# Designs tried in a protein design run: peptides against a protein of PDB entry 4BOS. Part 46

Target 1, 163 residues: chain A of PDB entry 4BOS
Amino acid sequence: PVLTRTVVPADNSCLFTSVYYVVEGGVLNPACAPEMRRLIAQIVASDPDFYSEAILGKTNQEYCDWIKRDDTWGGAIEISILSKFYQCEICVVDTQTVRIDRFGEDAGYTKRVLLIYDGIHYDPLQRNFPDPDTPPLTIFSSNDDIVLVQALELADEARRRRQ
Target 2, 163 residues: chain A of PDB entry 4BOS as posed
Amino acid sequence: PVLTRTVVPADNSALFTSVYYVVEGGVLNPACAPEMRRLIAQIVASDPDFYSEAILGKTNQEYCDWIKRDDTWGGAIEISILSKFYQCEICVVDTQTVRIDRFGEDAGYTKRVLLIYDGIHYDPLQRNFPDPDTPPLTIFSSNDDIVLVQALELADEARRRRQ

## One batch from the design tools (peptide; made by RFdiffusion4, then SolubleMPNN)

Design b1_p15_2_s2 (from b1_p15_2, 9 letters changed)
Fold by OpenDDE base, seed 3:
Structure b1_p15_2_s2 (fold): chain B 163 residues (1-163), chain A 15 residues (1-15)
Amino acid sequence: as target 1 above (163 residues)
Amino acid sequence: LPGSFENIPLKEYKK
């Protein structure tokens, strides 16, 4: 089994496309972003005490309006929210630092998904199998530490190739 | 690697 990268469009919504891809088992849908942005906005709006200005860097309402724009980028806040919503650990391997940032690691989720990040773009990761009849896997056990090692190797290779 | 799984602050990740 090999961990591979699926390149999604380098638009303003690559994070959302990538998350959707992995949590839906490998479905590439670049049109998913508007609804995911709305989902995040609804979650944030529903809990202004937790999603405070201190966390958001702007008022709750300002954030909701901002994230729903089609030209704004998601980041750690959005990943954290999506991790909670989908009830899975989201692991982001960074090609610039060759490290993994884990979101939801203390929540006790049994599943994890993986993204690769280069500082400006997110892509989803998947495990390919030797058997061509076995579809790629995007949802892993939270106990599968091998996939994290493979992600680091993939990121290191990307860094060496300046990708 | 030690420290490889430490989370970064949210503010450093948002663009």
Scores: peptide ipSAE 0.035, ipTM 0.675, DockQ to the pose 0.087
Fold by OpenDDE base, seed 5:
Structure b1_p15_2_s2 (fold): chain B 163 residues (1-163), chain A 15 residues (1-15)
Amino acid sequence: as target 1 above (163 residues)
Amino acid sequence: LPGSFENIPLKEYKK
């Protein structure tokens, strides 16, 4: 089995599209972003004590209005929220540094999903199997460290291609 | 929490 990258549109909502893809088992839905943005805004608005200006870089209300725009980009805050919402570890491999940032790693989740990030774009990762009748896998065991090694290999190869 | 996300380069950026 090999870990592969599915390229999603670069439409300012690639993070949301990528997360939706992996948590839904490999479903590409470029129209999922508006509702996901609203979900994040709702969660942030529900806990202004935790989601303070110190964390958001703007007031709670300003962030909620900002994230609901169709041209604003998500990042670590949004990933952390989505990890908790979907009750899974979200692992992001960075092609610039060949590092994996793990969100939700201490929450005790039994599942993990993987994204690849190049500094300006997010894509989802999936495991393909030699048997054509076996569909690609996007949700892994949180104990599956082999998939993390494979993700690092993908990132390292991507970095070498840019050299 | 302080330092929770500041060192994680996960923000999309266009130059």
Scores: peptide ipSAE 0.037, ipTM 0.700, DockQ to the pose 0.070
Fold by OpenDDE base, seed 1:
Structure b1_p15_2_s2 (fold): chain B 163 residues (1-163), chain A 15 residues (1-15)
Amino acid sequence: as target 1 above (163 residues)
Amino acid sequence: LPGSFENIPLKEYKK
């Protein structure tokens, strides 16, 4: 089994497309972003006490309007929200630093998904199997640390190719 | 960049 990267479009919604891909078991749907943006806005709006201006950098309402725009980027806030919403750990391997940021790591989730990030773009990661009849795996056990090692190797290779 | 990790994850605010 080999961990591989599926390149999604760089259309300002790569984070949403990538998350959707991994949580849905490998479904590439670049059109998923509008609904996911609405989901984020709905969750943010539901708790203005927690999602304060201090966290959002703007008022709750302004953030909701901003994230629903077609051309705005999701980030750590969105990943945190989506981790909680989908009840899974979201592990993001950064090719610039060759480190993994784990979202939801202390929530007790049994599942994890993986993204690869290069500073301006997110892509989903999947495990491919030698059996052609076995579809790629995107949802892993939260105890599967081998996949994290493989993700770091993938990121390191990506970094070396740029250097 | 809005999509970067310059933003502190929400999990850190709950700790």
Scores: peptide ipSAE 0.034, ipTM 0.678, DockQ to the pose 0.253
Fold by OpenDDE base, seed 2:
Structure b1_p15_2_s2 (fold): chain B 163 residues (1-163), chain A 15 residues (1-15)
Amino acid sequence: as target 1 above (163 residues)
Amino acid sequence: LPGSFENIPLKEYKK
């Protein structure tokens, strides 16, 4: 089995497209972003005490309006929200630092998904199998540490290519 | 790029 990267469009919504891809089992749908943005805004609006200005960097209402724009970028806040919503770890491997940031790691989720991040773009990761009749896997066990090693290898290779 | 600050790892830059 080999961990591979699926390049999604760099259209300001790559995070949402990437998350949708992995949590839906490998479905590429760049048009999913508007609904994903609305989902996040709805969750944030539902709990203004938790999603405070201190967390959001802006008022709850301002954030909701901001994230629903088609040209704003998601990041740690959105990943955290989506991790909780989908009840899975979202592991982001950074090609700049060759490190993995694990969102939801302390929540006791049994599943994890993986993204690769280069500082300005997110892509989803998937495991390909030798059997061509076996579809790629995007949802892993939270105990599968081999996939994390493979993700680091991908990131390290990407880093070396830029140096 | 504009908006890059929002693309931050939680463990490193969360307020």
Scores: peptide ipSAE 0.032, ipTM 0.676, DockQ to the pose 0.319

Design b1_p15_2_s3 (from b1_p15_2, 8 letters changed)
Fold by OpenDDE base, seed 3:
Structure b1_p15_2_s3 (fold): chain B 163 residues (1-163), chain A 15 residues (1-15)
Amino acid sequence: as target 1 above (163 residues)
Amino acid sequence: MKGTREDIPLKEYVK
């Protein structure tokens, strides 16, 4: 099995598209972004005590309005929220630093999904199998450390190509 | 390398 990257559109919603892809088992749907933005807004709005201005950098309501715009980018806050919502660890491998940022790592989730990030764009990662009848895997065991090594290899290769 | 919570600004990380 080999870990591969699926390139999603380089739009302002690549994070949402990528997360949707991996948590849905490999479904590419760029149109998912509006609903995912609303999902995040709903979660934030439901707990203003936790999602405070100190965390959001703006009022709870201002954040909700902001994230629902079709031209705003998701980041660490959104990844954290999505990790909690989908009850999985979200691992982001960075091609600039060749590091993995793990979201939800201390939550005790049994599953993890992987994204690759280059500083401006997110793509989903998947494991391809030699058997053509076996579909790619996007949801891994949180104990599968091999996939993390493979993700780092992908990031390192990407970095080398830029050098 | 593994990222930690310290690698992300606290205001940008939701625990």
Scores: peptide ipSAE 0.030, ipTM 0.661, DockQ to the pose 0.121
Fold by OpenDDE base, seed 2:
Structure b1_p15_2_s3 (fold): chain B 163 residues (1-163), chain A 15 residues (1-15)
Amino acid sequence: as target 1 above (163 residues)
Amino acid sequence: MKGTREDIPLKEYVK
């Protein structure tokens, strides 16, 4: 089994498309972004005390309006929110640093999903099996550390190609 | 047109 990257469109909503892909078991749907943005805005609006200006960098209302725009980029805040919403660890391997940032790592989730990030673009990762009748896996055990090693290998290869 | 966001480490972006 090998870990592979599925390239999603670079349409400013790649984070949402990538998260949707992995949490839905490998469904590529770039049209999911507006709904994902509204989901995040709804969660943020529901708890203005927690999602404060200190966390958001803008007022709660301003953030909600901002994130619902079709041209604004998601990042760590949105990943954290989605991790909690989907009750899974979201691991992001960075091709610039060859490091993995784990969101929800201390929440006790039994599942993890993986994204690859290059500083401006997110893509989802999946495990492909030698048996063509076995569909790719996007949801892993939170105890599967082999997949993290494989993600680092992908990131290192990507980094070397850009140097 | 491409959106923008502050480029900071992912873990540090969430306070």
Scores: peptide ipSAE 0.033, ipTM 0.680, DockQ to the pose 0.569
Fold by OpenDDE base, seed 5:
Structure b1_p15_2_s3 (fold): chain B 163 residues (1-163), chain A 15 residues (1-15)
Amino acid sequence: as target 1 above (163 residues)
Amino acid sequence: MKGTREDIPLKEYVK
């Protein structure tokens, strides 16, 4: 089995498209972003004590209006919210540092999904199997550390290609 | 043209 990257459109909503792809088992739907943005805004608005200016960099209301725009980029705060919403660990491998940031790692989730990040763009990762009748896997056991090693290898190769 | 990027960087958010 080989871990591979699926390139999604660079349309400012790549994070949302990538998350949707992995949590839905490998479904590419670039039109999913508007509803996911609304979902995040709703969650943020529901807890203004936690989602304060300190964590958002702007008022709760300003953030909600901002994230619902079609041209604003999601990041760590959005990933953390989506991890909790989908009840899975979201692992992001960074091609610049060859490091994995794990969201939801202490929540006790049994599932993990993987994204690859280059500093400006997110793509989903999937495991392909030699058997052509076995579809690619995007949802892994939270105990599957081999997939994390494979993600690091993939990121390291990407970094070397840019040198 | 890319949109506004004001998200929290992963390296700064992860403790």
Scores: peptide ipSAE 0.033, ipTM 0.679, DockQ to the pose 0.498
Fold by OpenDDE base, seed 1:
Structure b1_p15_2_s3 (fold): chain B 163 residues (1-163), chain A 15 residues (1-15)
Amino acid sequence: as target 1 above (163 residues)
Amino acid sequence: MKGTREDIPLKEYVK
């Protein structure tokens, strides 16, 4: 079994596509973005005290309108929200720093999913199996630290290819 | 990608 990435379109919605891919068990659906953007906006709007202007960099309403645009990029705020929504740890391995940012790490979730990030683009990660009849795994145990090591190795290899 | 975003470090962006 090896950890690999599935390259999703660089269409401004790669974060949403990537998250959808991993939480749905390996379903590539770039058309999922509008609904996920609406989900983010709904959650942000529901708690203006938490999602304050200080965090959002704009008013709550302005942020909701902004994230629903088809040409804006999701980021850490969206990942945090999606981690909470899907009740899983979202681990983002950064190829620029070869570090993993873990979202939801202290929430006690039993599951984790992994993304790879290069500073501008997100892709999902999955574990492939030698048996062709066994589908790739995208949802891991939160106790599976081997997958984190494999993600770091994958990121390091990606970084070296660019150096 | 052609879209816009505010490039904030991931660890600093989340409350």
Scores: peptide ipSAE 0.034, ipTM 0.704, DockQ to the pose 0.593

Design b1_p15_2_s4 (from b1_p15_2, 9 letters changed)
Fold by OpenDDE base, seed 4:
Structure b1_p15_2_s4 (fold): chain B 163 residues (1-163), chain A 15 residues (1-15)
Amino acid sequence: as target 1 above (163 residues)
Amino acid sequence: MAGTFEDIPLKEYKK
């Protein structure tokens, strides 16, 4: 088994497309972004005390309007929200630093999904199997540390290719 | 602290 990357469109909604891909078991659907953006806005709006200007960098209402635009980028706030919403750990391996940022790691989730990030673009990761009849795996056990090692190896290879 | 919005470097590249 090998961990591989599926390149999704760089259309400003790559984070949402990538998250949707991994949590749905490998379904590529760039059209999912508008609904996911609305989901983020709904959750942000529901708790203005937590999602304060200090966290958002703008007023709660302004952030909700901003994230619903089709040309704004999701980031750590969105990943944190989606981790909680889907009740899974979201692990992001960064090709610039070759490190993994884990979202939801202290929540006790039994499942984890993986994204790869290069500073401006997100892609989903999946495990491919030798048997062609076995579909790729995108949802892993939160105890599967091997997949984290494989993600770091993949990021290191990506960094090497850019040198 | 890792896992908080203020500490995660990924947010710095958000447009």
Scores: peptide ipSAE 0.032, ipTM 0.669, DockQ to the pose 0.102
Fold by OpenDDE base, seed 2:
Structure b1_p15_2_s4 (fold): chain B 163 residues (1-163), chain A 15 residues (1-15)
Amino acid sequence: as target 1 above (163 residues)
Amino acid sequence: MAGTFEDIPLKEYKK
């Protein structure tokens, strides 16, 4: 088995497309972004005490309006929210630093998904199997540290290609 | 694509 990258469109919503891809078992749907943005806004609006201005960098209402725009980029806040919503670790490997940032790592989730990030773009990662009849895997055990090593290898290779 | 100052980066605001 090998970990591979699926390139999603660079349309300002690559984070949402990538998360949707991995949590839905490998479904590429760039049209999912508007609904995912609404989902995040709904979650944020539901708890203004937790999602405070200090966390959001803007008022709760301003954030909700902002994230629902089709041209705004998601980041750590959105990943954290989606991790909690989907009850899984979201592990992001950074090709610039060859490091993994794990979201939800302290929540005790039994599953994890992986994204690859280059500073301006997110893509989903998947495990491909030698058996062509076995579909790629996007949801891994939170105990599967081999997949993290493979993600780092992908990131390192990507980094070397740029240098 | 290019980010803006409104973008929330990966390494910030981790919950």
Scores: peptide ipSAE 0.033, ipTM 0.669, DockQ to the pose 0.419
Fold by OpenDDE base, seed 5:
Order: sequence, then C-alpha cells, then structure tokens
Structure b1_p15_2_s4 (fold): chain B 163 residues (1-163), chain A 15 residues (1-15)
Amino acid sequence: as target 1 above (163 residues)
Amino acid sequence: MAGTFEDIPLKEYKK
C-alpha cells in the first residue's frame, strides 16, 4: 500500500474540496465549497460566545460574511470546525516543515483523514492498494500511525524535490 | 464567557 496525493483545483476553495474528498471516501467535487462555507458560517453564528473576536480575528458576523465569499481561504479554524462536524481527526502534513498538525486528536475520534499542505495549497491524501479491485482508502483508524509515517515521508520527498 | 481554541497558524502561511 502506498500513500498518494490527489491534486485538486488550485482555486480559493482547495481546503474545502480536499476535506470533502477524504470524508466522502474519495469523491472529487469542486462545487462543494459554497455549501461547506455556509455550514461553517452557520456553526460559527450559532455560538458567538465561543467563536469570539479573539478566536476569529474579526467579529462573529464579519467572519460569517467573510467565509461565505468565494475567494477567501480556509485555515485552522475551519479545519477544527470540520473535524468536529465530521467527528474525525484531520491530520495536515506540511511540506515546508515536514510536520503533522493534528486537529481533533484529543476528542476521542476513531477515524482520521489526511491532507497535505504546502503553504498555499491543500490536497487530499489516499492509500492505494496493489489489488486494483480494492478502492483507495481515505478514512483511517485513529490508531493507524503507519499512515502518519507515510505522510511524513511524502512531505519530506516533496521538500527535497524543491531543493 | 469566551471559549478557548488552539489555532495552528496554517492560514497565516497562505499568500
């Protein structure tokens, strides 16, 4: 089994496309972003005490209007919200630092998904199997540390290629 | 009360 990267469109919504891909078992839907953005805005608006200006960097209402734009980029806040919504750990491997940032790691989720991030773009990761009749896997056990090692190897190779 | 949230600075790296 090999961990591979699926390149999604380099638009302003690559994070949402990538998350949708992995949580849906490998479905590429570039049109999913508007609804994902609205979902996040709805969750944020529902709890203004938790999602305060200190967390958002802007007022709750301003953030909701901002994230629903088609040209704004998601980040850690959005990943955290999506982790809670989908009840899974979201692991982001960074090719610049060869580190994995884990969202939802202390929530007790039994599942994890993986993204790769290069500082500008997000892509989803999947495990391919030698048997062509076995479809790629995007949802892993939260106890599967091998996939994390493979993600680090993939990121390290990407970094070396840029040198 | 305002909630606590660990924000890993992934968004700040985007340009």
Scores: peptide ipSAE 0.029, ipTM 0.637, DockQ to the pose 0.089
Fold by OpenDDE base, seed 3:
Structure b1_p15_2_s4 (fold): chain B 163 residues (1-163), chain A 15 residues (1-15)
Amino acid sequence: as target 1 above (163 residues)
Amino acid sequence: MAGTFEDIPLKEYKK
């Protein structure tokens, strides 16, 4: 089994497309972005005490309007929210630093999904199997540290290709 | 690595 990258469109919504891909078991749907943005906005709007201006850097309402724009980028806040919503650890491997940022690692989730980030773009990661009848896996056990090693190897290779 | 709201958002690293 090898860990591979599926390139999604660079349309300002690659984070949402990538998350949707991995949590839905490998479904590529760039059209999911508006609903993903609305989902985040709805969650934020539903809990203004938790999602305060201190956390968001802007008012709750301003954030909701901002994240629903089709040209705004998601980041750690959005990943954290999606991790909580989907009840899974979201691991982001960075090709620039060859390090993994783990979101939801302290929540006790049994599942993890992986994204690869190059500083301007997010893509989903999947495990491909030698058996052609076995579909790629995008949802891993949170105890599967091998997939994290494979992600680091993939990121390291990507970094070397840029040098 | 941590994934809390105290962390620097990954989107801030985009160029």
Scores: peptide ipSAE 0.030, ipTM 0.660, DockQ to the pose 0.098

Design b1_p15_3_s1 (from b1_p15_3, 10 letters changed)
Fold by OpenDDE base, seed 3:
Structure b1_p15_3_s1 (fold): chain B 163 residues (1-163), chain A 15 residues (1-15)
Amino acid sequence: as target 1 above (163 residues)
Amino acid sequence: MPVDEEVAEKLKKRM
């Protein structure tokens, strides 16, 4: 089994496309972003006491309007929200630093998904199997630390290619 | 949606 990267469109919604891909078991849907943006906005709007200006960097309403724009980029706030919504760890391996940021790591989730990030673009990661009849796996056990090692290896290789 | 202290801590650490 090998961990591989699926390149999604390099648009302003690559985070949402990548998350959708991994949580849906490998479904590439570049049109998923508007609905996911609305989902995030709805979650934020539903809890203004928690999602305060201190967290958002702007008012709750301003954030909701901003994230629903089709030309704004998601980041840590959105990943955190999506991790909680989908009840899984979202692990982001950074090709610039060769480090993994884990979102939801202390929530006790039994599942994790993986993204690879290069500083501007997000792509999903999947495990490919030698048996062609076995579909790629995008949802891993939160106890599967091997997949994290493999993700770091991918990031390290990506970094070396840029040097 | 209940307050998630883990998310708050994570966001504070990253921001």
Scores: peptide ipSAE 0.026, ipTM 0.613, DockQ to the pose 0.032
Fold by OpenDDE base, seed 1:
Structure b1_p15_3_s1 (fold): chain B 163 residues (1-163), chain A 15 residues (1-15)
Amino acid sequence: as target 1 above (163 residues)
Amino acid sequence: MPVDEEVAEKLKKRM
């Protein structure tokens, strides 16, 4: 088994596409963003006390309008929200720093998914198997630390290629 | 997309 990167389109919705890919078990759907954006906006709107200006950097209503735009980018706020919604840890390996940002690590989730991030673009990660009849795995046990090591190795290799 | 450092620290932990 080897951890591999699936390159998704380099558009303003790469985060949403990547999250959708891993949480749905390897379904590439670049058209998923509008629904994902609406979902996030709905969650934010439902709890203005939690999703305050201190977190959002703008009013609750302004954020909801902003995230639903077709041309706005998702980041840590959206990842955190999606982690809670899908009840899984979202681990983002950064190729610039070769570090993993973990969202939801203290929530007690039993599952984790992995993304790779280069400072601008997000891609999903998956485990490929030698058996061609076994589909790639995108949802891992939260106890599977080997996949985190493999993600760091993948990021380090990506960094070296840019040097 | 780059993330605001202050917000990021509130939402994540680094490995």
Scores: peptide ipSAE 0.032, ipTM 0.704, DockQ to the pose 0.031
Fold by OpenDDE base, seed 2:
Structure b1_p15_3_s1 (fold): chain B 163 residues (1-163), chain A 15 residues (1-15)
Amino acid sequence: as target 1 above (163 residues)
Amino acid sequence: MPVDEEVAEKLKKRM
């Protein structure tokens, strides 16, 4: 089995597309962003004490209006929210630093998904199997550290290709 | 959009 990258459209919603892809088991749906933006806004609006201005960088209401715009980009805040919502670790491997940022790592989730990030663009990662009849895997055990090593290898290779 | 490590850490601590 090998970990591979699926390139999603380089638009302002690549994060949402990538997350949707991995949590839905490998479904590419570039049109998923509006609904995911609404979901995030709903979650944030539901708990203004937790999602404070100190966390959001703006008021709760301002953030909700902002994230629902079609031209705004998601980041750490959205990843953390989606991690909690889907009850899984979201591991982001950075090709610039060859490091993994694990969202939800202390929550005790049994599942993890992986994204690859180059400083601007997010793509989903998947495990492909030798058996062509076995579909790619996007949801891994949180105990599967091999997949993290493979993700780092992908990131390092990507970094070397740019240097 | 970059992953803001500071924000990420704050959120990890709170979640």
Scores: peptide ipSAE 0.030, ipTM 0.675, DockQ to the pose 0.036
Fold by OpenDDE base, seed 5:
Structure b1_p15_3_s1 (fold): chain B 163 residues (1-163), chain A 15 residues (1-15)
Amino acid sequence: as target 1 above (163 residues)
Amino acid sequence: MPVDEEVAEKLKKRM
């Protein structure tokens, strides 16, 4: 089994496309972003005490209006919200540092999904199997540390190619 | 836009 990267469109919504891909088992839907953005805005609006200006960098209402725009980029706030919503750990391997940011690690989720991030663009990761009749896997056990090692190897190779 | 690193660290664990 090999961990591979699926390149999604390099638009402002690559994070949402990538998350949707992995949580839905490998479904590429470039049109998923508007609803994802609205979902996040709804969650943020529902808890202004937690999602304060200190967290958002802007008022709750300003953030909700901002994230619903089609040209704004998602980040750690959105990933953390999506982790909670989908009840899974979201692991982001960074090709610049060859490190993994784990969202939802302490929540007790039994599942994890993986993204690769280069400082600008997000792509989803999947495990391919030698048997062509076995579809790629995008949802892993939270106890599967092998996939994390494979993600680090993939990121390290990407970094070396840029040097 | 990049998220503030301090905020990000509160939301994630680094490996």
Scores: peptide ipSAE 0.032, ipTM 0.689, DockQ to the pose 0.032

